# Peptides against a protein of PDB entry 7RZF, part 114

Target 1, 358 residues: chain A of PDB entry 7RZF
Amino acid sequence: PFQEEHLKQLYKIVPIKDIRNLYVTFPIPDLQKYYKSNPGHYLGHLIGHEGPGSLLSELKSKGWVNTLVGGQKEGARGFMFFIINVDLTEEGLLHVEDIILHMFQYIQKLRAEGPQEWVFQECKDLNAVAFRFKDKERPRGYTSKIAGILHYYPLEEVLTAEYLLEEFRPDLIEMVLDKLRPENVRVAIVSKSFEGKTDRTEEWYGTQYKQEAIPDEVIKKWQNADLNGKFKLPTKNEFIPTNFEILPLEKEATPYPALIKDTAMSKLWFKQDDKFFLPKACLNFEFFSPFAYVDPLHCNMAYLYLELLKDSLNEYAYAAELAGLSYDLQNTIYGMYLSVKGYNDKQPILLKKIIEKM
Target 2, 358 residues: chain A of PDB entry 7RZF as posed
Amino acid sequence: PFQEEHLKQLYKIVPIKDIRNLYVTFPIPDLQKYYKSNPGHYLGHLIGHEGPGSLLSELKSKGWVNTLVGGQKEGARGFMFFIINVDLTEEGLLHVEDIILHMFQYIQKLRAEGPQEWVFQELKDLNAVAFRFKDKERPRGYTSKIAGILHYYPLEEVLTAEYLLEEFRPDLIEMVLDKLRPENVRVAIVSKSFEGKTDRTEEWYGTQYKQEAIPDEVIKKWQNADLNGKFKLPTKNEFIPTNFEILPLEKEATPYPALIKDTAMSKLWFKQDDKFFLPKANLNFEFFSPFAYVDPLHSNMAYLYLELLKDSLNEYAYAAELAGLSYDLQNTIYGMYLSVKGYNDKQPILLKKIIEKM

## One batch from the design tools (peptide; made by RFdiffusion4, then SolubleMPNN)

Design b2_p15_6_s1 (from b2_p15_6, 8 letters changed)
Fold by OpenDDE base, seed 2:
Structure b2_p15_6_s1 (fold): chain B 358 residues (1-358), chain A 15 residues (1-15)
Amino acid sequence: as target 1 above (358 residues)
Amino acid sequence: SERLHVVGPVPKIPV
């Protein structure tokens, strides 16, 4: 178990690869017995969120961070870790103290709002979808995984325990949030910029590092993290599928797409799934414009239009991805290509939002 | 994202 002497530590680590990473780690109690509520997953979902008002959105807007991951990790017997990991820009490497301040501001926002049952329900629904439509794993890997988790779960629940949430436990969410404090932090910065500035070598991999105590003044700054008005809880994810009905195969189903609409302005081809029998669809749209590729100017304008359109859709992209929806937008020599893929139930919602931004 | 895909050996921060 980490003693107080192991907390409030900064590690400067030299990587072999040219990478810039920040790890903000908190010791937490062993939550394994609470797998039915999984409070670490709830917090990982919110802290790791990428939508408007998220921690990542603010850190990206500053140019400090490219990617963010938040979640629980196994420790030794009797304890776990909660880790926030970010990919740092060159500028972000200069603003590590401010990045961590923003992390504590977001955590303070989560404390102020309190545990939200609707967020738990979304996590439950997403995990249930992921379980129900999980791809077939390689038998050897799957068996080894199951054998490993048999030590943690009842035999009856071993297949479902990693996925199916059952109990909303606001008390456990608050308990974990209470451990996400500056006095309980361990920070690791990974950068080649620390080459020649280290005084220790890690025994197992020969990794060069320096260990320093975080100054009490810095800890106090993080303890006094205010509510940043830019941080908001995510909106409800409207893309989570609820209908998984698979329509019966049509008696005259052709092995190839059939032309079901032919007009002067549009052609529509349809093929029913005869192979996978999943509640998924693939919508492909080709938009034709005689101006899209007429000259270099129009080609560049069409390119810029699509890049701007993609940027304008970023607010929906993450929520759609979490729900198993994706879209793709490409320039063609004839105009534009749009693809919408995933669970068919909420595809019309995503498609409508795309068309409204166009 | 929640998936801690730690790409590569996490330097074992001395515990």
Scores: peptide ipSAE 0.023, ipTM 0.573, DockQ to the pose 0.072
Fold by OpenDDE base, seed 3:
Structure b2_p15_6_s1 (fold): chain B 358 residues (1-358), chain A 15 residues (1-15)
Amino acid sequence: as target 1 above (358 residues)
Amino acid sequence: SERLHVVGPVPKIPV
């Protein structure tokens, strides 16, 4: 277990690769026994959220961070870590203290709102979908994984324990949130900018690093993290599938796409799945415009239009992705291509959102 | 995202 001397430490690490990463790490109790409620997953879902009002959205808006990951990580026996990891921009490397302040502001927002049962229910539903439609793992890898986790879960639950949430435990969420404090923080900054500025070498890999105590003034600044009005809980994910019915194969099902609608303005091709039998569909739309590629100006306007459209759809992209939906938008020499893929149940909702922004 | 793709040996920060 980390002693007090290991807390409030800053590590400046020289990577081999040209990467800029920040790791904000908190020691937490072993949560393995709480797998039915998985409070670390609840917090990882919110802290790692990418939608409007999220930690990542705000840090991206400042140009400081490209990506964010939040969640629990296994430690040694009897303890875990909660880690917030971000990919830093060059500018973000100069604002690490402020990035961490925003992390604590978001954590304060989570404390102020308290545990939300609806968020837990979404996590439960998402995990149930992931479990139900889990890809077939390689038998050898799967058996080895199961053998490893048999030490942690009852035999009857070993297949489901990693996925199926059963219990909403607000007390455990609050307990983990109480460990996410500045006094418990370990910070690691990974950047080539520390080359020639290190005084230690790690024994195992020869990684050059410098260890510094985080100043008490900085710790106090993070302890006094105010509620930032830019941070909001995510909205309910409208894209979570609830219907998984597979329609029977049509008697006249063709092995190839059939033209089912032909009009002056549209053609529709359809192919029923006769192979996978999944509650999934692929919707592909090709839009034709004689203006899309007529000259360099129109080509650039069509490009700009798609970039603006993608930007306007970014609010839905993450929620759709979590729910197993995806979309793609591309310029073509003839116009535009749109693809919507994933669980068929909520595809009409995503498609409607796309068309309303177009 | 929650997927800690730890791409590469995170230097074992001395524990």
Scores: peptide ipSAE 0.022, ipTM 0.583, DockQ to the pose 0.071
Fold by OpenDDE base, seed 4:
Structure b2_p15_6_s1 (fold): chain B 358 residues (1-358), chain A 15 residues (1-15)
Amino acid sequence: as target 1 above (358 residues)
Amino acid sequence: SERLHVVGPVPKIPV
């Protein structure tokens, strides 16, 4: 376990690859025994959220961060880490203190709102979906994985323990959240910009680094992180599938897409799944406009329209992706193409949202 | 995202 001397430390690390990463790490208790409630997953889901009012959304809006990951990681025996990892822009590398301030503001928002049972339920439902429709792993990889997790879980639960949430434990969420404090932080910045500015070498890989104490003034700034009104809890994920019914094969099911509607304004082809038998669909729409490609101006307008449409849909993209839905929008020489893929249950909701933004 | 994509060996910060 880290002693107090190992806390409030900054590591400046030189990578081999040209990467810019920030790791904000908190020592936490071993949560393995709490796998049925998985409070680290709850916090990772919220801190790692990418929707409106999320930590990532704010950091992206400032041009400081490209990606964000939040979650628990195994440590040494008897403790874990909670890690917030971000991919830094060149500008973000200059604003690391402010990025971490925003992390603590978001954490403070989570403290102010308290544990939300509905968020736990969404995590539970998402994990149940992921488990139920998990693709067949390669037997060798799967057996090796199972052999590894047998050290942590009862044999009867080993197949499900990584996925099944059973118990909402607000006390454990609060306990972990209480460890996410500036006094308990370890910061690592990974950048080539530290080349020639390091004084230590790591023994295993020869990684050059510098270790510094984080100034008490900086710790105090983070301790005084206020509620930032830009941070909000996510809205309920309306895209989480609840119906997994597989419709029986139609008597007239063709091996190829059949034209089931032909009108002056629309043609509809349908192909029922006769191979996979999954509660999934692929909806493909080709929109034809004689104006989309008539001249360079219209072509550019059609392009700009789609870019604006994609941007307007970003609020749904992450929630849809978490729920196993995806969409794609492309310009074509005839107009535009829309694809909606994933679990069929909530595709109409996503499609409606797309059409409302069009 | 919650998935720690360990993109490359995270230098084992001496734990």
Scores: peptide ipSAE 0.024, ipTM 0.582, DockQ to the pose 0.073
Fold by OpenDDE base, seed 1:
Structure b2_p15_6_s1 (fold): chain B 358 residues (1-358), chain A 15 residues (1-15)
Amino acid sequence: as target 1 above (358 residues)
Amino acid sequence: SERLHVVGPVPKIPV
């Protein structure tokens, strides 16, 4: 366990690769025994959220961060870490203190709102879907994984323990959230810009680094993090599938797509799944426009249109992805291509949102 | 995202 002397530390680390990363690490209690409530997953879901009003959305809007990951990580016996990791832009590398301030403002927002049972229920539902429709892992890798986790979970629960949430425990969420404080922080900045500015070498990998105490004034600034009105809890995820019914195979089911509609303005092909028997569909749309590729100007306008359309759909993309839905938009020489894939239940909702933005 | 893909040797910060 880290003693007080190991807290409030800044590590400047030289990478082998040209990468810029920030790691904000909090020592937390061992949460393994709380796997049925998984308070670290609840907090990781919210802190790592990518929708409107999220931490990532604000940091991206400032041009400081490309990606964000938040979650628990195993430590040694008797402790874990909660880690917020971001990929830094060149500008973000200059604003690390302000990035961390925004992290604490978001954490303060989570304290002010308190634990939300509906968020826990969404995590539960997402994990249940992921478990039920988990792809077949390679038997050897799966057996080795199961053998490893048998040390942590009862034999009867070992298959489900990583996925199935059973208990909403607001007390445990608050307990973990209480550890996410400036006085309990360890900061690591990874950048080649620290080359020749380090004074220590790590014993195992020869990694060059510098260790510095974070100034008390900076810690106090983070402790006094106010509520930033830009931070909001996510909205309910409307894309979470609830219907998993598989329709029976039609007697006249063809091994190839059949033309089921032919009109002057549209052709529709359909193929029922005869192989996988999953509650999933692939919707593919080809839109034809005589203007899409008529000259370089129209080609560039069609390209710009799709880039703007994709940007306008970013608010839904993350929630859809979490729910096992994806879309793709591409320019073609004839117009544009749209693909919607994943669980069939909520595909009409995603498709409607795409069409409304078009 | 919640998936900590630790891509690369994270220096083992001395435990």
Scores: peptide ipSAE 0.025, ipTM 0.592, DockQ to the pose 0.069

Design b2_p15_6_s2 (from b2_p15_6, 9 letters changed)
Fold by OpenDDE base, seed 4:
Structure b2_p15_6_s2 (fold): chain B 358 residues (1-358), chain A 15 residues (1-15)
Amino acid sequence: as target 1 above (358 residues)
Amino acid sequence: EERLIVVGPVPEIPL
């Protein structure tokens, strides 16, 4: 486990690939025994949220970060890490201290709000859905995975332990959140811009790096992280499916899509699932416009329209994705294609939001 | 999301 001397350290690392990453790491207690409450997952869900008022949303709005991941990571027996990882832009590489300040502002927001049982319930529901409708994996990979996790979980729970949450434990959430402090931080910046500026080489991979103490002034800046009014808890995820009813097969179910509606303005083809029996659907819409591909200008305008539409839908995309819904929007030579896929229960909600933005 | 940080072959920062 990291000792005090290993905390408040900055690592500048030279990658082989042209990548720009920031890792903000906190030593945390071993949470393995708390898998039924998984307080690290709760915090990872919030810190790694991509919706409006999230850490990622704010950092993206500044042009500093492309992606963000937050969560627990296994260490060795008796300790873990909580890691916030971001993919940095070139501009973000210049603003690392400010990015980390925003991380601590978001963490301070989580402290101010306290543990939210509804957020735990959403995580529980999402994980229960993921478990219940888990696809068949390749037997070799699955067996190898299960054999590995048998070292961590009881045999009776080995299939469920990574998924099923049972107990809301605000005390454990607070305990982990109390470890996410500037005094406990380890920072690693990965960038080719450190080439020729490093003084150490890692033994196993030959990775060039520099280790520096983080200045006390920077630590104090992060300790004094205020409540940034841009940060909000996520809204409740309306896309979490609650109905998993599989409708009976129609008596006249065709092996191919049947034309069930033909009008001057629309044709509707329907095929019931007769193979998988999942509470999932694929809604595919082809919108025809004689203007979409009439000339290069209209083609480019149709493209630009879809890019703007996708951008305007980003607020819903993440919440839908978490709930096992997806959409796709593409230009066609005939107009536009929209696909909505996933659990059928909440597809109408996502579809409505897409159509309201169109 | 707890997206598995598939840290590509970033050398495992010796944790």
Scores: peptide ipSAE 0.006, ipTM 0.388, DockQ to the pose 0.080
Fold by OpenDDE base, seed 3:
Structure b2_p15_6_s2 (fold): chain B 358 residues (1-358), chain A 15 residues (1-15)
Amino acid sequence: as target 1 above (358 residues)
Amino acid sequence: EERLIVVGPVPEIPL
């Protein structure tokens, strides 16, 4: 486990690949015994959230970060880490201190709001759906995984322990939040911009790095992180499926898509699932426009329209994806293609939002 | 994103 001398450290690391990453790492207690409440997953869900008022949304709005991941990571037996990892822009590489300030402002927001049972319930429901409709894994890989996790979970729970949440434990959420402090931070910045500016080489991989103490003034700046009014808890995820009813096969079910509607403005084809029997659907729409590819200007306008439409849908995309819904929007030489896939229960909600933005 | 997809050797942050 990291001792105090290993905390408040900055690592500047030279990658082999042209990547720009920031790792903000906190040592945390071993949460393995708390798998039924999984407080690290609760915090990972909120810190790693991509919706409006999230940490990522604000950092993206500044042009500093492309992606963000937050969560617990296993260490050795008896300790874990909580890691916030971001993909940095070139501009974000210049603003690392301010990015970390925003991380602490968001963590301070989570402390001020306190543990939310409804957020835990959403995580529980999402994980229950993921477990219930888990795809078949390759037997060899699955058996090896199960054999490994038998060291961590009771035999009776070994199949469920990574998925099923049982207990809302606000005390454990607060306990983890209390470890996410500037005095406990380890920072690693990965960038080729540190080439020729390092003084150490890692023994095993030959990775060039520099280690520096984070200045006490910077630590104090992060300790004094105020409540940023831009940060909000996510809204309730309206895309979480609640109905998993599978409609019986129609007596006249065709092996191929049947034309069920033909009009001057629309054709509708339908095929019922006769193979998988999942509470999922695939909705595919082809929109025809004689203007889409009439000339290079219209082609570029149709492209720009889809990029703007995708951007305007970002607020829903992440929440839908968490709930096992996805959409895709593409230009075609004839117009536009829209696909909506996933659990059929909430597809009408996502489709409605897409059509309202179109 | 909740899964730290460690895509490639994360240079071991000197532990």
Scores: peptide ipSAE 0.005, ipTM 0.398, DockQ to the pose 0.078
Fold by OpenDDE base, seed 2:
Structure b2_p15_6_s2 (fold): chain B 358 residues (1-358), chain A 15 residues (1-15)
Amino acid sequence: as target 1 above (358 residues)
Amino acid sequence: EERLIVVGPVPEIPL
């Protein structure tokens, strides 16, 4: 495990690829014994959230970050890490200290709100859905994975332990939050802009890097992270499926889509699932417009409209994706194509939101 | 998301 001398360190790393990444790492206790509560997953869900009032939403609004991932990572027996990783813009590379300040402001928001049982319940429900409707894996990969996790979990629970949450443990969430402090931080910045500015080479991969102590003034700046009023807990995810009923196969079920509605303004085809028997559907809509592809100007306007529509839907897209719903919007030579896929229970909610934005 | 982005071998920052 890291000792105090290994904390408050900054690493400037030269990548082979043209990438800009920031890693903010905290040493945490071994959470393996708490897999039924998984407090690291609870915190990763909130810190890595992409909805309104999230850390990512604010950092994106500043043009500093493209993507954000937060979560626990295995270290060795007796310790783990909590890592916040971001993909940096060119501007974000100039604002690393301010990005990390915003991370600590968000963590301070989580401390001020305290552990939320409803958030744990959403994580539990999402993981239960993911387990229940898990796709078939390739036997070789699956067997190798199960053989590995047998070292960490009881034999009776080895299939469920990575998915099924059982116990809300606010004490463990607070314990992990207490480790996410500026005095415990290790920072790594990955950028080609450090080429020729490094003094060390990593032994195994030959990666060029520089190690520096983070100045005490910067640590104090992060320790004094105020509550940022832009940060909010997510709203409850309305897209989490609760109904998994599979309707009986119709007696006259055809192997092909049947035309069930024919009107001057619309045609509707339907096919029941006769193969997978999953509580999932695929809704496909083709919207016809004689203007969408009449000339190059209208074609570009239709493209721009769809890109703006997709951007306006980002607030719902993330929450829907977490719940196993997806949508796709494409231009066609006839107009527009919309697809909505995933668990059928909450598809009408997502579809309604898409149509209201159109 | 908690997508464990297995980015290609993160240079093992010497732990």
Scores: peptide ipSAE 0.006, ipTM 0.393, DockQ to the pose 0.075
Fold by OpenDDE base, seed 5:
Structure b2_p15_6_s2 (fold): chain B 358 residues (1-358), chain A 15 residues (1-15)
Amino acid sequence: as target 1 above (358 residues)
Amino acid sequence: EERLIVVGPVPEIPL
């Protein structure tokens, strides 16, 4: 585990690929024994959240970050890391200290709000759904994974331990939050812009890097991170499915889609699932417009419209994706294609939001 | 989905 001399360090790393990444790493205690409460997953869910008032939403609004991932990572036996990883824009590469300040402002917001049982319950419900409707894996890979997991979990729980949350432990959430401090930080910036500016080479991969101490003034700036009023806890995820009822097969169920509605403005085809018996549906809509592909201008306008529509739906897309719902919007030569897939219970909610934005 | 933080080979910053 990192000692004090390994903390407050900045690494400037030269990648092989043209990528710009920031890694903000904190050493944390081994959370393995707390898998039933999984406080690192709770914090990862909030820090990595993509909804309104999230860390990512604010950093995107500034043009500094494309993507953000937050969570626990295994180290070695007896310690872990909490890592916040962002994909940086070119502008974001110039604002790394301010990006990290915003990270600490969000962490300070989490401290001020305290542990939320409803957020834990959402994580529990999401994981329970993921476990209950887990797809079949290739036996060889699955067996090898389970054999590895047996070193970490009781035999009786080995299948459930990665999914089933049991106990809300606010004390453990606070304990992890207390490790997410500027004095405990390790920062790595990955960019080709450091080529020819490094003084060290990594032994195994030959990766060029420079190590620097983070100035005490910068650490102090981050320690004095205030409450940024732009940061908010997420709203409750309305897309979490609660009904998993599978309707009985109709006596006249056809092996192919049947035309169940034919009108001057719409045709509707339906096929009941006769094979998988999952509480899931696929809704596919093809919208026809004689203007969609009439000339290059209309084609480009239809493209721009869909890109703007997708952007306007980003706030719902993430919450829907977490709940096992997805949508897809595509231009066609005839107009537009919309697909909504996943658990059928909340599909009408997602579909309604899409149609209200259109 | 937990986006696996594929920490590419961040050089094992020597522990």
Scores: peptide ipSAE 0.012, ipTM 0.397, DockQ to the pose 0.079; fails the geometry check

